# Designs tried in a protein design run: peptides against a protein of PDB entry 4N78. Part 109

Target 1, 186 residues: chain A of PDB entry 4N78
Amino acid sequence: HFQVICRLLGYQGIAVVMEELLKVVKSLLQGTILQYVKTLMEVMPKICRLPRHEYGSPGILEFFHHQLKDIVEYAELKTVCFQNLREVGNAILFCLLIEQSLSLEEVCDLLHAAPFQNILPRVHVKEGERLDAKMKRLESKYAPLHLVPLIERLGTPQQIAIAREGDLLTKERLCCGLSMFEVILT
Target 2, 155 residues: chain B of PDB entry 4N78
Amino acid sequence: MAELQMLLEEEIPGGRRALFDSYTNLERVADYCENNYIQSADKQRALEETKAYTTQSLASVAYLINTLANNVLQMLDIQASQLRRMESSINHISQTVDIHKEKVARREIGILTTNKNTSRTHKIIAPANLERPVRYIRKPIDYTILDDIGHGVKW

## One batch from the design tools (peptide; made by RFdiffusion4, then SolubleMPNN)

Design b2_p15_7_s3 (from b2_p15_7, 4 letters changed)
Fold by OpenDDE base, seed 4:
Structure b2_p15_7_s3 (fold): chain B 186 residues (1-186), chain C 155 residues (1-155), chain A 15 residues (1-15)
Amino acid sequence: as target 1 above (186 residues)
Amino acid sequence: as target 2 above (155 residues)
Amino acid sequence: KFLEMLLELKEESLA
């Protein structure tokens, strides 16, 4: 589904969706969640020391449950705050999955374009084959597919310009060094 | 353009009219030849005259058809060439627009990106014992797990 | 050649 969404929206659509999601997340964080956090901070025990280990795990749990009773019993926390946090979480996950899907699409595009851009894959040399000979053979095989040099030779100036720009756009992908998710986490 | 216009407005219609006129004339010639053969005392001479008219008529029609056909073909070639030029122009414009749109889109998404902190991946010192790469069984991400977490948008 | 032939026939018919 995310792959289809990425294909459908493209860079522009993804950008718009991400921007809107960021706005929503920001609104949730600065609004409702912040208010709940402030409230929780007010009701949080000022002194919560770790009980002695001698009480065992159940005793320690009961201790913390008692100390946090007011927080746990805060009904709005379970309903509204957790829901908002879930929404934020979903938004983050959505962004992550979109980025991952986009990266996959970009990698596929790069791989498909590679023969046309004089980018040769690392050749797995089977035992006994000379790497150089195989590379030369591959170079020879794909040489006619080099689009930019071909158009530079045969095309009009306008076509050459378009080919160069297209080549650049094809090579420059987000997956090569950019992360959207890091911006979202910031 | 002038040549195409002449073909469309003058040469082809003129050729069609000439063929039509030829048809009418051929009918008259046929009638004449028939009557001449019937009325002539010298049937051999009349037959030779008919043969001559027939040959002439066939040659004329063939010429007219050939001329018209060539003009039509020429017209079609000119039109095809024009269409190809138009297509080329449209494609060029379309590509230019697409590139521009893509650049804009990339700028828009670019503002939402930061450079991946390439954490200096420590040189994966290949452990001496090549542990067989555990076949990363891509467990299909069961997105159904997300179905229980989000509000009811069945994606 | 065919066109030439037709032209010749046309000329012969006009002569």
Scores: peptide ipSAE 0.021, ipTM 0.694, DockQ to the pose 0.012
Fold by OpenDDE base, seed 1:
Structure b2_p15_7_s3 (fold): chain B 186 residues (1-186), chain C 155 residues (1-155), chain A 15 residues (1-15)
Amino acid sequence: as target 1 above (186 residues)
Amino acid sequence: as target 2 above (155 residues)
Amino acid sequence: KFLEMLLELKEESLA
């Protein structure tokens, strides 16, 4: 699903969605969640000492239950606050999954473009074969596929410009060094 | 452009008119040949004359049709070439627009990105001395250390 | 008609 979304939205669509999600998350964090946290802080016991271990686990639990009674009974915490937190969590997960899916798509694009961009695959050299000879063979094999040099040789100035720009756009992908998710966490 | 215009406005219409006129002339020639054959005392001569006119007329019509056909073909070729040029131009514009859109999109998404901090995964240098798995002696957690931190509920 | 006439004339010339 996320792959399809990435394909459909493209960079622009993804950017828009991410921006909106960030706004929503920010709104939730700075608004409702912050308010609940403040309220919780107000009702939180100022001094909550650990009960003596002699009371045993049940006694300790009862102690904390009593100390946190106001928090536990705060109905809005269970309903609204947790829902908002879920929304934030879902948004974060969504962003993560979108980024991952986008990265995969970009990698695939890079791989598909590689033969046309003079990017040779790493050749597994079997024992006894000279790496240099294999590389030379590969270079020779793929040399006619190098799009930019081909167009530079045969194309019009306009075509050359487009080819170069296209090549640059193909090479420069987010997955090579950029992370959206880090921005979201920030 | 001038050639196409000449073909469309002058050569092809002219050829069509010539062909039409030729039709009328052929009818006249046919009538003449028929009458000449009937009226002539020397039918053999009249026949030879008719053959000559027929050959000439057919040659003329063939020439007119061929010329017209060639002009039409030439016209179509020119138009096809123009269409191809237009297509090329449109494609160029389209590609330019697409590239531009992509650049804009990338800028937009780029604002939402940061450089991946390649945290140099410090090679976890495996400590040379495999510390002998310290037998996790489950020291019973002496919870008594925490006894002084709690408020004793006096029952 | 003219071609037919010519064909007829040809046939007459060969007869």
Scores: peptide ipSAE 0.017, ipTM 0.690, DockQ to the pose 0.007
Fold by OpenDDE base, seed 2:
Structure b2_p15_7_s3 (fold): chain B 186 residues (1-186), chain C 155 residues (1-155), chain A 15 residues (1-15)
Amino acid sequence: as target 1 above (186 residues)
Amino acid sequence: as target 2 above (155 residues)
Amino acid sequence: KFLEMLLELKEESLA
């Protein structure tokens, strides 16, 4: 599903969705969640001493349950605050999954474009073959596929300009050095 | 443009009219040849005259058809060339617009990105000294310490 | 050659 969304939205659509999600998350965090956190801090016991270990695990649990009874019984916390936290969590997960899906798509695009851009994979050299000779053979094999040099030789000035710009856009991908998710987490 | 206009407005219609006129004239020539052959005392002369008219008519029609066909082909070639030029122009504009849109989109999404902290994978310098796997000696948990905790039913 | 022949025949017919 996320792969399809990435394909449908493209860079612009993803940017718009991410911006809107960030606004929503910011609104939730600075608004309702902050208010609930402040309220919870106010109702938190000022002094919560660790009960003696002699009470055992059940006794300690009951003690903390009693101390936090007002918080646990706060109905709005369960219904509204937790829902908002779920929404924030879902938004974060959505952003993560979109970025991952986009990265996969970009990697695929880069791999598909590589033969046309003189980007050759490192070939596994079997024992006894010279790596340099094999790489030269590969380079020679794919040389006719190099798009920019081909267009520079055969194309019009306008076509050459478009080809160069297209080549640059193909090479420059987010997955090569940029992260959206890190921005979202800050 | 002027050549295409001349072909469309003058040459091709003119050729079609000429061919139609030729058709009507051929019918008249055929009638003349038939009547001349029937009425002529010298049938051999009449036959030779008919052959001459037939050859002339065939040559004339062939010429008219060839001229018309060439003009139509020329017209189609000019139109095809114009269409190819238009297609090329449209494609160029489309590509330019797409590149521009992509650049704008990339700027927009770029604002939402930060450089991946490529944590330089510090070469985990394998510590030269392979720390001997500290054999996890499972110390048996002495549960007897718990024997004094709780109302155990002294069976 | 055929077109030349047709042209010659046309010229001969007009002559």
Scores: peptide ipSAE 0.022, ipTM 0.693, DockQ to the pose 0.010
Fold by OpenDDE base, seed 3:
Structure b2_p15_7_s3 (fold): chain B 186 residues (1-186), chain C 155 residues (1-155), chain A 15 residues (1-15)
Amino acid sequence: as target 1 above (186 residues)
Amino acid sequence: as target 2 above (155 residues)
Amino acid sequence: KFLEMLLELKEESLA
């Protein structure tokens, strides 16, 4: 599903969705969640001492439950605050999954374009084969597929310009050095 | 442009008219030949004359058809060439627009990105000796070892 | 070649 969303929206659509999600998350965090956190801090017991170990685990739990009774019984926490936190969590997960899906698509594009851009895969040299000979053979095999040099020789100036720009856009991908998710976490 | 216009407005219509006129003329020639053959005392001579007229008429029609066909083909070739040029121009414009849109989109999404902290992943120097993956024998975790650790309520 | 043939036929018919 996320792959389909990435393909459908493209870079522009993804950017718009991410921006809107960030706005929503910001609004939730700075608004409702912050207010609840402040309220919770006010109702928190000022002095919460560790109960004596003699009360055992059940007694200690009851003690803390009693100390936090007002917080636990605050019905709005379950209905509103936790829901908002869930929404924030979902938004973060959505962003992560979108970025991952986009990165996969970009990697695939890079791999598909590589033969046309004079990018040769790292060849595993079997024992006994000269790396240089294999590399030369690969270069010779893919040399006719190099699109930009081919167009530079046969194409019009306009076609050459378009080919160069297209080549650059093909090579430059977010997955090569950029992260959206890190920005979202900040 | 002038050649295409001449083909469309003058040569092709003219050729079609000529072919139509030829049809009417051929009918007249046929009538003449038939009457001549019936009236002639020398039927052999009349037949030879008819053959000559038939050959001439066929040659004339064939010439008209060939000329018209060539003109139509030439017209189509010119039009095809024009369409190809137009298509090429449209494609160039389309590609330029697409590149521009892509650049804009990339700028927009780029604002939402930061440089990946390439933690120098320590080259996991694969140890030369691929230690045989020790088959993870799932030993059942004996949780009984924890029975003595902590105030677990034995029920 | 076809035109040449037709021209030849025309000439032969006129002869």
Scores: peptide ipSAE 0.022, ipTM 0.685, DockQ to the pose 0.011

Design b2_p15_7_s4 (from b2_p15_7, 5 letters changed)
Fold by OpenDDE base, seed 4:
Structure b2_p15_7_s4 (fold): chain B 186 residues (1-186), chain C 155 residues (1-155), chain A 15 residues (1-15)
Amino acid sequence: as target 1 above (186 residues)
Amino acid sequence: as target 2 above (155 residues)
Amino acid sequence: SFLDKLKEIAEESLR
């Protein structure tokens, strides 16, 4: 589903969706969640010492549960705050999954374009074959497919310009070093 | 353009008219030949004349058809060339627009991106001293309170 | 050429 969404929206559509999601997340964080956090901070026990490790994980959990009983039992926290947090979480997950899907699409595009851009895949050399010979053979095989040099030789100046720009756009992908998800977490 | 116009407006219509006129003329020639053969005392001479007219008529028609056909072919070639040029122009414009749109889109998404930080996975160092668990009287924590919390939308 | 001959014949027929 996310792959289809990525294909359908493209870079522009994804950007728009991400921006809107960021706005929603920001609104949730700065609004309702912030207010609940402030309230929780006010009602939080002032002295909550870490119980001795001797109580074990369950005992420690019970201790904190007891200390935070009033907070946990706060109905609005369960209904509204947690729901908002869930929405934020869903938005984050959505962004993550979109980015992952986009990265996959970009990688596929790069792989498909590679023969046309003089990018040769790492060749698995079977036992007994010379790597150099195989690489040379591959180079020879794909040499006619080098699009930019071909167009530079045969094309009009306008076509050459388009080919160069297209080549650049094809090579420059987000998956090469950029992350949207980190921006969302920020 | 001028050549195409001449072909469309003058040469091809003219050729068609010539063929039509030729048809009418050939009918007259045929009638003449038939009557001449019937009325002539010298049938052999009349036959030879008919053969001559027939040959001439066939040659004329063949010439007219060939000329017209060549003109039509030339017209089609010119039109095909024009269409190819138009297609090339349209493709160029389309590609330019697409590239521009892509650049804009990339700028828009680019502002939402940052360089991937290779998060160094910190090795979880296990604490060395496992302190002995002291028996804590466990009141059972009712976790059912959390059952309603976390039904994430199964995406 | 054949076409030239045809043209000649055609021109003769129009006379």
Scores: peptide ipSAE 0.021, ipTM 0.637, DockQ to the pose 0.010
Fold by OpenDDE base, seed 1:
Structure b2_p15_7_s4 (fold): chain B 186 residues (1-186), chain C 155 residues (1-155), chain A 15 residues (1-15)
Amino acid sequence: as target 1 above (186 residues)
Amino acid sequence: as target 2 above (155 residues)
Amino acid sequence: SFLDKLKEIAEESLR
């Protein structure tokens, strides 16, 4: 599903969606969640001493339950605050999945373009074969497929310009060094 | 353009008119030959004359048809060439627009990206400093990053 | 050429 979304939206659509999601997340964090956090901080006991270990785990739990009774009983926390947190979480997850899907698509594009861009695959050299000979053979095999040099030789100046720009755009992908998710986490 | 115009406005219409006129003339020649044969005491001579006129007329028509056909073919070739040029121009414009749109899109999404810190220590260092929009520094694309993701086609 | 001959014949007929 995310792959389809990435294909459908493209870079522009993804950017728009991501921007809007960021706005939503920001709004949720700075608005409702912040308000709840402030309220919780106000209701939180100022001094909560650790109960003696002698009370055991159940006793300690009861102690904290008692100390936090007002927080636990705060109905809006469970309904509104947690829902907002879910929304934030979903937004983050969505962004992550979009980025991952986009990266996969970009990788595929790069792989498909590689033969045309003088990018040779790593050759597994079997024992006894000279790497250089294989590489030379591959170079010779794919040399006619190099699009930009071919167009530079046979094409019009306009075609050459377009080919170069297209080649550059094909090579420059986000997956090669850029992360959207890191920005979201920031 | 001038050649095409000449073909369309002068040569082809002229050729068509010539053929039409030739048709009319052929009818006259036929009538003449028929009458000449009937009236002539020397039928052999009249027949030879008719053959001569027939040959001449056929040659004339053949020439006119050939000329007209060649002009039409030339016209079509010119038009085809023009269409190809137009197509090329349209394609060029389309590609230019697409490239532009892609660049815009990439700029937009680029604003939402940061450089992947290859430093292994995932210390989520809260960037204390408002990371200035990291200007997309065109770093050379390290394709080696793809080495780990691609199921290497084990050739 | 055949075409040249035709042309000659045609020109003669138009005369």
Scores: peptide ipSAE 0.020, ipTM 0.627, DockQ to the pose 0.012
Fold by OpenDDE base, seed 3:
Structure b2_p15_7_s4 (fold): chain B 186 residues (1-186), chain C 155 residues (1-155), chain A 15 residues (1-15)
Amino acid sequence: as target 1 above (186 residues)
Amino acid sequence: as target 2 above (155 residues)
Amino acid sequence: SFLDKLKEIAEESLR
């Protein structure tokens, strides 16, 4: 599903969605959640000492339950605050999964473009075969596929410009050094 | 352009008219030959004359058809060439627009990105050059990141 | 004769 979303929206669509999600998350955090946190802080016991161990685990639990009774009984905490936190969590997860999906698509694009951009894969050398010879063979095999040099030789100036721009755009991907998720977490 | 216009307005219509006129003339020739054969005392001579006229007529018609056909073909070639040029221009524009749109999109998404090697506290600063994608690492791309994924790709 | 005229027309038309 996320892959389909990435393909459908493209970079621009993803950017728009991410921006809107950030706004929503910000609104939830700075608004409702913050208000609830402040309220909770106000109702927190001013003094909460560790009860004696003699009360045992049940007694200690009851003690803390009593101390936090007002918080535990605050019904809106479960219905509103926790729901908002869940929404924030879902938004974060969504962003993560979108980025991962996008990265996969970008990697695929890079791989598909590699033969046309003078990028050769790492090759395994078998026994008795020289790496240099193998690389030379690969270079010779893929040399005719190098698109930009080919167009530079045969194309019009306009075509050359387009080819160069296209080549650059093909090479430059977010997965190469950029992260959206890190921004979302800040 | 002038050549195409001449073909469309003068040569082809003229050729069509000539062919039509030829039809009417051929009918007259045929009538003549028939009557000549009937009236002639020397049937053999009349037949030979008819053969001569027939051959000449066929040659003339063939010439007219060939000329007209060549003109039509030439017209079509010129038009095809024009269409190809137009197509090329449209394609160029389309590609330019697509590249532009992609650049814009990348700028937008780039604002939402930070360098993977930077701390989470890194402040996102918009680049001064609006034409370039925001903070795209234009350094030589290390494709080693693809090593783990590319195992299934047959080159 | 009419036929002679036709012959002339035919010859002119085929030239």
Scores: peptide ipSAE 0.019, ipTM 0.610, DockQ to the pose 0.008
Fold by OpenDDE base, seed 5:
Structure b2_p15_7_s4 (fold): chain B 186 residues (1-186), chain C 155 residues (1-155), chain A 15 residues (1-15)
Amino acid sequence: as target 1 above (186 residues)
Amino acid sequence: as target 2 above (155 residues)
Amino acid sequence: SFLDKLKEIAEESLR
């Protein structure tokens, strides 16, 4: 589904969706969640000492449960705050999955474009074959597919400009060094 | 444009008219030949004359047809060339627009991106010695590094 | 030439 979304939306559509999600997340974090956090901080016991280790894990849990009973029983926390946190979480996950899907699409595009851009795949050299000879053969095989040089030789100035620009756009992908998700986390 | 116009407005219609006129002329020639053959005492001579007129008439019609056909072909070639030029222009515009749209889209998404922190803490150990600028060897981008990113098919 | 062929055909038909 995310792959289809990436294909349908393109860079622009993805950007718009992510921007809107960021706004929503920001609104949730700075608004409702912040308010609940402030409220929780007010209700939080001022002095919560670690219980003695002698109480064991169950006793410690009960202790904290008792200390936080009022917080845990806060109905609005369960219904509203947690829902908002889920929404934030979903938004983050959505962004992550979109970025991953986009990266996959970009990689596919790069792979498809590679023969036309003088990018040769790493060839597994079987035992006994010279890497250099195999590479030369591959270069020779794909040489006619080099689009930019071909157009530079045969095309009009306008076509050459378009080809160069297209080549640049094809090479410059987000997956090569850019992360959207890091911005979202920031 | 002038050539195409001449073909469409003058040469082709003119050729068609010429063919039509030739029909009338051929009928006259046929009538003449028939009458001449009937009236002539020397039937062999009349036949030879008819043969000559027939050959001439066929040659003339063939010439007219050939001329007309060539003009039509020329017209079609010119039109085809015009269409190709138009197509090229449209394609150029389309590509330009697409590239522009893509650039805009990339700018928009670009603002939402940051450089991947390659935490390669390369301690820039300032090499004490002014090492000569290491020739930037364009290492081919190893896209295999991305193979582990996502649920891609583990080859 | 096409014309030559037509002449030939015409001549054959009169033959």
Scores: peptide ipSAE 0.025, ipTM 0.636, DockQ to the pose 0.012; fails the geometry check

